# Peptides against a protein of PDB entry 4QMF, part 30

Target 1, 175 residues: chain A of PDB entry 4QMF
Amino acid sequence: ESSFMTLFPKYRESYLKTIWNDVTRALDKHNIACVLDLVEGSMTVKTTRKTYDPAIILKARDLIKLLARSVPFPQAVKILQDDMACDVIKIGNFVTNKERFVKRRQRLVGPNGNTLKALELLTKCYILVQGNTVSAMGPFKGLKEVRRVVEDCMKNIHPIYHIKELMIKRELAKR

## One batch from the design tools (peptide; made by RFdiffusion4, then SolubleMPNN)

Design b1_p12_3_s4 (from b1_p12_3 with M7L)
Fold by OpenDDE base, seed 3:
Structure b1_p12_3_s4 (fold): chain B 175 residues (1-175), chain A 12 residues (1-12)
Amino acid sequence: as target 1 above (175 residues)
Amino acid sequence: EPTDEDLEKLLE
């Protein structure tokens, strides 16, 4: 039997408590057990003897990982679907200067979130920029593009250059 | 080099 655990920050505790019954219900459909430990600040998922699909535990692992990184439950739970993948991109180690980090992270979002929205549409991904990570959910091809844009942004390549390239590629593919 | 604002206008 397999088990996976992830830690979550203190500010996430109240929300996780609120939605944990929904998490339990979603995982029960797949006969995956789960535990919320408020003392340790951890979430755990486990296979049971009734778990039919051995691969679902990996999706459950991804679910709690996404929840720990502030992804809302209605979005995060979609990871249990067969056609959905995810990626958690660490962005905190690219820049040592805090002000430069904040500026480059903000470029991913853009004015009124327009840059992020454009990237989501072009990659067919959900994208959440929070703290030192960017969480993404979608098809593998889209996730690969998101990671490239995010990492390049932290390396001082503005996301707009990639977005324009993706727009051109999309237009060419429709012909 | 163009400012961030200049680049972002290209998406409008």
Scores: peptide ipSAE 0.383, ipTM 0.900, DockQ to the pose 0.577
Fold by OpenDDE base, seed 2:
Structure b1_p12_3_s4 (fold): chain B 175 residues (1-175), chain A 12 residues (1-12)
Amino acid sequence: as target 1 above (175 residues)
Amino acid sequence: EPTDEDLEKLLE
């Protein structure tokens, strides 16, 4: 049997309690067991004797990881699909100065979220900027590009440079 | 070097 556990922050508890029955139902389809521990503040997924595909446990692991990082359930549950991958990018350790961190994180979002929306469209990924992490879901190649843009942004390379490059590449691919 | 505001205008 395989088991994975993920801790979640206290502010996430109320939401997780609300949607946990939906999590259980989604994982039951794959005969994956799950446990929400409110005392420890953890989520656990584990295979059972009836688990047909042992590889699905890795996707279940990713599901609880995404949920812990504030991804809504209707989006996070898509990770159980075969063609869907995810990445949780830690951004909190690139800059020690809080003001600089906030400024660079805001650059990822941009005015009215336009920068983030552009990046999502160009990479065909879902992207959520929350706290000290950026969560992304989509095709593997798209995720690779998202990580590059996000990390470079935290290294003081403005996302607009990458977005412009991606726009050019997209136009060339249509021809 | 362009300001953040200048760069964001490119996305409008």
Scores: peptide ipSAE 0.078, ipTM 0.756, DockQ to the pose 0.555
Fold by OpenDDE base, seed 1:
Structure b1_p12_3_s4 (fold): chain B 175 residues (1-175), chain A 12 residues (1-12)
Amino acid sequence: as target 1 above (175 residues)
Amino acid sequence: EPTDEDLEKLLE
């Protein structure tokens, strides 16, 4: 038997309560058990004797990790698919100055979210910037690119630089 | 999803 537990912040409790039946149903298809502990503020996933694929527990682990970081369930549940990977990038420790942190984080999003949308398109990833983390879902190649752009942004390399490079690479790949 | 034109506009 394998189990994984993830803590979630208090502000996420109400949402998790509303979708937990859906989480349970999704995991039941794979015979993975799950528990929402509102007292501790945790989510737990466990294999059972009926779990057919032992690797699915790792996907379940990722599911609760994504949910804890504000990814909505309809998106997060896609992690259970074999062709879907995820990454949770911690961005809160790159800059000590709060104002500078907020500014650099905002660069990832851009005006009307256009920078983030461009990055999502070019990497074929879903990307959510929330608090001190960036959550991403997609192919491994795309996730690697997202992490590079996100971390470099926090190191004061503007995302537009990487977006330009990704656009050039995309055009070259079409030729 | 943004078009190529949208991306080019972003780079201006």
Scores: peptide ipSAE 0.037, ipTM 0.743, DockQ to the pose 0.097
Fold by OpenDDE base, seed 5:
Structure b1_p12_3_s4 (fold): chain B 175 residues (1-175), chain A 12 residues (1-12)
Amino acid sequence: as target 1 above (175 residues)
Amino acid sequence: EPTDEDLEKLLE
């Protein structure tokens, strides 16, 4: 039997308690067991004797990883679908200066979230910028593009340059 | 170097 555990920050505790029954129900469909440990601040998923698909445990691992990084359950649970992948991009170590970090992180979002929305549409991904991580869900091709844009942004390459490039590529593909 | 605001106008 296989098991995976992830820690979550204290500020997520109340939300996770609220949705944990839904998590349990979703995983029960695949005979994956799960445990929420409020003392340790951890989530655990594990296969059972009745688990039919051994690969689903890896998706369950990803589910709790996404939940720990503030992805809402209705979105995170989509990771259990076969065609859905995810990535958690750590952005906190690219810049030592706090003000510079905040500025570059804000560039990913843009005014009224328009920059982020454009990136989501072009990559066909869900993207959540929160704290020191960016969580993304979608096709592998899109995820690769998201990671490039996010990391380059933290390296002081404005996302708009990549977005314009993606727009051009999309238009060319329609011809 | 262009300002963030200038770059954001490119998406409009």
Scores: peptide ipSAE 0.379, ipTM 0.897, DockQ to the pose 0.579

Design b1_p12_4_s1 (from b1_p12_4, 4 letters changed)
Fold by OpenDDE base, seed 5:
Structure b1_p12_4_s1 (fold): chain B 175 residues (1-175), chain A 12 residues (1-12)
Amino acid sequence: as target 1 above (175 residues)
Amino acid sequence: MEVDMSELLSEL
């Protein structure tokens, strides 16, 4: 039997308690067991004797990883779909200066979130910027593009450069 | 989504 555990920060506890019955129901359809440990601050998923597809445990692992990074349940649960992938990009280690980190992270979002929305549209991904991580969900091609833009942004390459490039590529593909 | 791609393209 396979098992995976993920720790979550204290500020997520109240939300996770609220949605845990929904998590249980979603995983029960695949005969995956799950446990929320409020003392340790952890989520665990595990196969059972009734688990038909052993590969679904990897998607369950990804589900709890996304939930730990503040992705809402209605979005995170889509990871159980066969065509859906995810990525959790750590951004906190690119810059030691806190002010510079905050400034570069804000560039990913942009005014009124427009930069982020443009990137989501062009890559066909869901993207959440939270704390020291960026969580993304979507097709593998889109996820690769998101990671490139996010990491380059932390390396002081403005996202608008990549957005313009993606827009041009999209127009060329229509011809 | 709230982003108008046609508007963004016109600015390129």
Scores: peptide ipSAE 0.027, ipTM 0.646, DockQ to the pose 0.129
Fold by OpenDDE base, seed 3:
Structure b1_p12_4_s1 (fold): chain B 175 residues (1-175), chain A 12 residues (1-12)
Amino acid sequence: as target 1 above (175 residues)
Amino acid sequence: MEVDMSELLSEL
């Protein structure tokens, strides 16, 4: 039997408590057991004797990872679908200066979230910027592009340059 | 998903 655990921050506890019955129900369909430990601040998923698909436990692992990083349940649960992948991009170690970090992270979002929305559209991904991570869900090709844009942004390459490139590629693909 | 790209395009 396989088991995976992830820790979550204290500010996430209230939300996780409210949706945990839904998490349990979603995983029960695949015969995956789960535990929410409020003392430790952890989520655990594990196979059972009735687990049929060995690959589903890896998706369950990804589910709790996404939930720990503030992805809402209705979005995070889509990871259990065969055609859906995810990535959690660590952005906190690219820049040592806190003000520079915050400024570069804000560039990913842009005015009224327009930069992020454009990137989501062009990559066909869901993207959430939270703390020291960016969580993304979508097709592998799209996820690869998201990671490139996010990491380059932290390296002081403005997302708008990549967005322009993706827009051109999209127009060419329609012809 | 509907995105207004007009503002972004103006900055390119």
Scores: peptide ipSAE 0.033, ipTM 0.681, DockQ to the pose 0.099
Fold by OpenDDE base, seed 2:
Structure b1_p12_4_s1 (fold): chain B 175 residues (1-175), chain A 12 residues (1-12)
Amino acid sequence: as target 1 above (175 residues)
Amino acid sequence: MEVDMSELLSEL
């Protein structure tokens, strides 16, 4: 039997407690067992003898990974769909200076969240910027684009340049 | 989600 565990930060505990019954119900449909350990601050998913598709455990792994990174359950649970992929992009290691990090992270969001919204639309992804990570969900092609833009932003390439590029590519694809 | 991309870009 296969199992995966992820740790979650303390500030996430209250939320995870409130939605854990929903997590359990969603995973039960696939005969995946799950455990919330509040003492350790961990979530565990594991296959059972009744698990029909052994590959679903990988999606369950991704589910708890997303939940640990502040993705809300109604969005995170979509990872169990066959056509949905995800990525958790660590952004905290690109810049040592905290103020520079915060400024670059804010550029991903932009004024009124418009930069992030534009990126979500162009890549057909859900994107959440939280703490030292960016969580994304969507098609593989879109996720690849998101990772590029996010990492380049942390490397001081403004997202607007990539957004313009993606807009042009989108218009060309409609022809 | 119908967003005018031109408006979004103008606000950046």
Scores: peptide ipSAE 0.035, ipTM 0.667, DockQ to the pose 0.092
Fold by OpenDDE base, seed 1:
Structure b1_p12_4_s1 (fold): chain B 175 residues (1-175), chain A 12 residues (1-12)
Amino acid sequence: as target 1 above (175 residues)
Amino acid sequence: MEVDMSELLSEL
């Protein structure tokens, strides 16, 4: 039997406790077992003797990973769909200066969240900027683009440059 | 709803 575990931060405990029955129900459809350990602060998913699709355990692994990084359940559960992939991008290690980090992270969001919304639309991804990570969900091609933009932003390349490029590419593809 | 990307860029 295959199993995967992820730790979650203390501030996530209350939410995870609230939605765990929904997690269990979603995974039960695939005969994947799950455990929420509030003492350790961990989530575990595991195959059972009734698990038919061996690949679904990897999606279950990704589900708990996303939940640990503050992705809401109604969005995170979409990872169980065949056409959905995800990425958790670590952004906390690109700069040592806290103020510089905060400034660059804020550029990903932009005024009124418009930069992030534009990136989501162009890549057909869901994107959540939280703490030291960016969580993304969507098609593999879109995720690759998101990671590039996010990492470049932390390297002081403004997201608008990539957004303009993606817009031009989209317009050219419609012709 | 087709988001007008030109308007979005003007706000960036």
Scores: peptide ipSAE 0.035, ipTM 0.660, DockQ to the pose 0.086

Design b1_p12_4_s2 (from b1_p12_4, 5 letters changed)
Fold by OpenDDE base, seed 3:
Structure b1_p12_4_s2 (fold): chain B 175 residues (1-175), chain A 12 residues (1-12)
Amino acid sequence: as target 1 above (175 residues)
Amino acid sequence: MEVDMSELLSKL
């Protein structure tokens, strides 16, 4: 049997309590057991004797990882689908200066979230910027592009450069 | 850098 655990921050506790029955129901369909530990602040998923698909436990691992990073359940649960992948990009260690970090992180979002929205559309990914991580869900090709844009942004390459490039590539692919 | 994201979005 396989088991995976992830810790979650205290501010996430109330939300996780409210949706945990839905998490349990979603995982029960695959015969994956789960536990929410409010004392430790952890989520655990594990295979059972009835688990048929060995790959589903890895998706369950990714589910709790996404939930811990503030992805809402209706979005995070899509990771259980065969065609859906995810990535959690650590952005907190690219810049030592806190003000510079915040400024570069904000560039990913942009005015009224328009930069992030454009990137989501072009990559066909869901993207959430939270704390020291960026969570993304979508096809592998799209996830690769998201990681490149996010990391380059933290290295002081403005996202607009990549957005323009992706737009050009999209137009060329239609012909 | 100021970027007109509304214009970019309209082209998507």
Scores: peptide ipSAE 0.046, ipTM 0.750, DockQ to the pose 0.477
Fold by OpenDDE base, seed 1:
Structure b1_p12_4_s2 (fold): chain B 175 residues (1-175), chain A 12 residues (1-12)
Amino acid sequence: as target 1 above (175 residues)
Amino acid sequence: MEVDMSELLSKL
């Protein structure tokens, strides 16, 4: 039987405890077992003898990965849907200077979160900027675009450039 | 920046 485990940071423990019954219920529908280990600080998902769809375990793996990176459960659980994919983009290794990192990360969000909201709308993705990662959920094509924008931002290419391009492409597609 | 973000957002 297949199993996957992910570690989570200490600050996430309280939240995970609170929602774990909901995680269990969601996975039970697919006969996927799950374990929250508070001592180790880990989440585990595993197939059972009753698991019918072998592919669902990979989605369960992604679910716990998203939860570990601070994605709220009501959003993260959508990964179990067939048409939903996700990506966890590591952004902490592009720059060594902390101030530069914070500045570039803030550009992804923008004033009042407007830059991030625009990117979400244009890519049809959910996007969460947290710590040293950006978590995204949505269609595969949209996720590819998100990763490009996020990584380029960390490389000092401002997100507004890509947003403008995406807007132009969207308008052209309507004609 | 030469691009006004507010203007772009209004077109979404």
Scores: peptide ipSAE 0.042, ipTM 0.736, DockQ to the pose 0.471
Fold by OpenDDE base, seed 2:
Structure b1_p12_4_s2 (fold): chain B 175 residues (1-175), chain A 12 residues (1-12)
Amino acid sequence: as target 1 above (175 residues)
Amino acid sequence: MEVDMSELLSKL
């Protein structure tokens, strides 16, 4: 049997407690067992003898990974769908200066969240910028684009450049 | 750098 565990920050505890029955119910449909350990601050998913699809455990792993990184359950649970992939992009180590980090992270969001919204639309991904990570969910191609934009942003390449590029590519693809 | 994101979004 396969199992995966992820740790979650203390500030997620209350929320995870609130939604854990929903997590359990969602995973039960696939005969995946799960455990929330509030003492350790961990989530665990496990296959059972009744697990039919061996690949679903990897999606369950991704589910708890997303939940640990502040993705809301109604969005995170979509990872169990076959056509949905995810990525958790660590952004905290690109810049040593905290203020510079915050500024670059804010560029991903942009005024009124418009930069992020544009990126989501163009890549067909859900994107959550939280703390030292960016969580994304969507098609594999879109996720690759998101990672590129996010990492480049942390490397001081403004997201607007990539957004314009993606817009042009989108228009060309319609022809 | 200020970008008019509203205009950009309107084109999407």
Scores: peptide ipSAE 0.048, ipTM 0.749, DockQ to the pose 0.473
Fold by OpenDDE base, seed 5:
Structure b1_p12_4_s2 (fold): chain B 175 residues (1-175), chain A 12 residues (1-12)
Amino acid sequence: as target 1 above (175 residues)
Amino acid sequence: MEVDMSELLSKL
């Protein structure tokens, strides 16, 4: 039997308590057991004797990872679909200066969230910028592009450069 | 630095 555990920050506790019955129901369809430990601040998923597809435990692992990083349940639960992948990109270690970190992180979002929305459309991904991580969900090709843009942004390459590049590639693909 | 994305978004 396989088991995976993920810690979550204290500020997520109230929300996770609220949606945990929905998590349980979603995983029960696949005969995956789950536990929310409020003392430790952890989520656990594990296979059971009735688990038909052993590979689904890896998707359950990803589900609790996404939930720990503030992804809402209605979006996070889509990870259980066969064609859906995810990535959690750690951005907190690229810059030691807090002000510089905040400035570069804000560039990913842009005015009124327009930069982020453009990136989501071009990559066909869901993207959430929260704290020291960026969570993304979508096709593998799109996720690769998101990681490149996010990491380059933390390395002081403005997202607009990549957005322009992706737009050009999109136009060329229509021919 | 703030970048105006309005024109770019209109083309998507």
Scores: peptide ipSAE 0.045, ipTM 0.750, DockQ to the pose 0.559

Design b1_p12_5_s1 (from b1_p12_5, 6 letters changed)
Fold by OpenDDE base, seed 5:
Structure b1_p12_5_s1 (fold): chain B 175 residues (1-175), chain A 12 residues (1-12)
Amino acid sequence: as target 1 above (175 residues)
Amino acid sequence: MEVDMSELLSKL
């Protein structure tokens, strides 16, 4: 039997308590057991004797990872679909200066969230910028592009450069 | 630095 555990920050506790019955129901369809430990601040998923597809435990692992990083349940639960992948990109270690970190992180979002929305459309991904991580969900090709843009942004390459590049590639693909 | 994305978004 396989088991995976993920810690979550204290500020997520109230929300996770609220949606945990929905998590349980979603995983029960696949005969995956789950536990929310409020003392430790952890989520656990594990296979059971009735688990038909052993590979689904890896998707359950990803589900609790996404939930720990503030992804809402209605979006996070889509990870259980066969064609859906995810990535959690750690951005907190690229810059030691807090002000510089905040400035570069804000560039990913842009005015009124327009930069982020453009990136989501071009990559066909869901993207959430929260704290020291960026969570993304979508096709593998799109996720690769998101990681490149996010990491380059933390390395002081403005997202607009990549957005322009992706737009050009999109136009060329229509021919 | 703030970048105006309005024109770019209109083309998507």
Scores: peptide ipSAE 0.045, ipTM 0.750, DockQ to the pose 0.556
Fold by OpenDDE base, seed 1:
Structure b1_p12_5_s1 (fold): chain B 175 residues (1-175), chain A 12 residues (1-12)
Amino acid sequence: as target 1 above (175 residues)
Amino acid sequence: MEVDMSELLSKL
């Protein structure tokens, strides 16, 4: 039987405890077992003898990965849907200077979160900027675009450039 | 920046 485990940071423990019954219920529908280990600080998902769809375990793996990176459960659980994919983009290794990192990360969000909201709308993705990662959920094509924008931002290419391009492409597609 | 973000957002 297949199993996957992910570690989570200490600050996430309280939240995970609170929602774990909901995680269990969601996975039970697919006969996927799950374990929250508070001592180790880990989440585990595993197939059972009753698991019918072998592919669902990979989605369960992604679910716990998203939860570990601070994605709220009501959003993260959508990964179990067939048409939903996700990506966890590591952004902490592009720059060594902390101030530069914070500045570039803030550009992804923008004033009042407007830059991030625009990117979400244009890519049809959910996007969460947290710590040293950006978590995204949505269609595969949209996720590819998100990763490009996020990584380029960390490389000092401002997100507004890509947003403008995406807007132009969207308008052209309507004609 | 030469691009006004507010203007772009209004077109979404």
Scores: peptide ipSAE 0.042, ipTM 0.736, DockQ to the pose 0.471
Fold by OpenDDE base, seed 3:
Structure b1_p12_5_s1 (fold): chain B 175 residues (1-175), chain A 12 residues (1-12)
Amino acid sequence: as target 1 above (175 residues)
Amino acid sequence: MEVDMSELLSKL
């Protein structure tokens, strides 16, 4: 049997309590057991004797990882689908200066979230910027592009450069 | 850098 655990921050506790029955129901369909530990602040998923698909436990691992990073359940649960992948990009260690970090992180979002929205559309990914991580869900090709844009942004390459490039590539692919 | 994201979005 396989088991995976992830810790979650205290501010996430109330939300996780409210949706945990839905998490349990979603995982029960695959015969994956789960536990929410409010004392430790952890989520655990594990295979059972009835688990048929060995790959589903890895998706369950990714589910709790996404939930811990503030992805809402209706979005995070899509990771259980065969065609859906995810990535959690650590952005907190690219810049030592806190003000510079915040400024570069904000560039990913942009005015009224328009930069992030454009990137989501072009990559066909869901993207959430939270704390020291960026969570993304979508096809592998799209996830690769998201990681490149996010990391380059933290290295002081403005996202607009990549957005323009992706737009050009999209137009060329239609012909 | 100021970027007109509304214009970019309209082209998507």
Scores: peptide ipSAE 0.046, ipTM 0.750, DockQ to the pose 0.475
Fold by OpenDDE base, seed 2:
Structure b1_p12_5_s1 (fold): chain B 175 residues (1-175), chain A 12 residues (1-12)
Amino acid sequence: as target 1 above (175 residues)
Amino acid sequence: MEVDMSELLSKL
């Protein structure tokens, strides 16, 4: 049997407690067992003898990974769908200066969240910028684009450049 | 750098 565990920050505890029955119910449909350990601050998913699809455990792993990184359950649970992939992009180590980090992270969001919204639309991904990570969910191609934009942003390449590029590519693809 | 994101979004 396969199992995966992820740790979650203390500030997620209350929320995870609130939604854990929903997590359990969602995973039960696939005969995946799960455990929330509030003492350790961990989530665990496990296959059972009744697990039919061996690949679903990897999606369950991704589910708890997303939940640990502040993705809301109604969005995170979509990872169990076959056509949905995810990525958790660590952004905290690109810049040593905290203020510079915050500024670059804010560029991903942009005024009124418009930069992020544009990126989501163009890549067909859900994107959550939280703390030292960016969580994304969507098609594999879109996720690759998101990672590129996010990492480049942390490397001081403004997201607007990539957004314009993606817009042009989108228009060309319609022809 | 200020970008008019509203205009950009309107084109999407």
Scores: peptide ipSAE 0.048, ipTM 0.749, DockQ to the pose 0.471

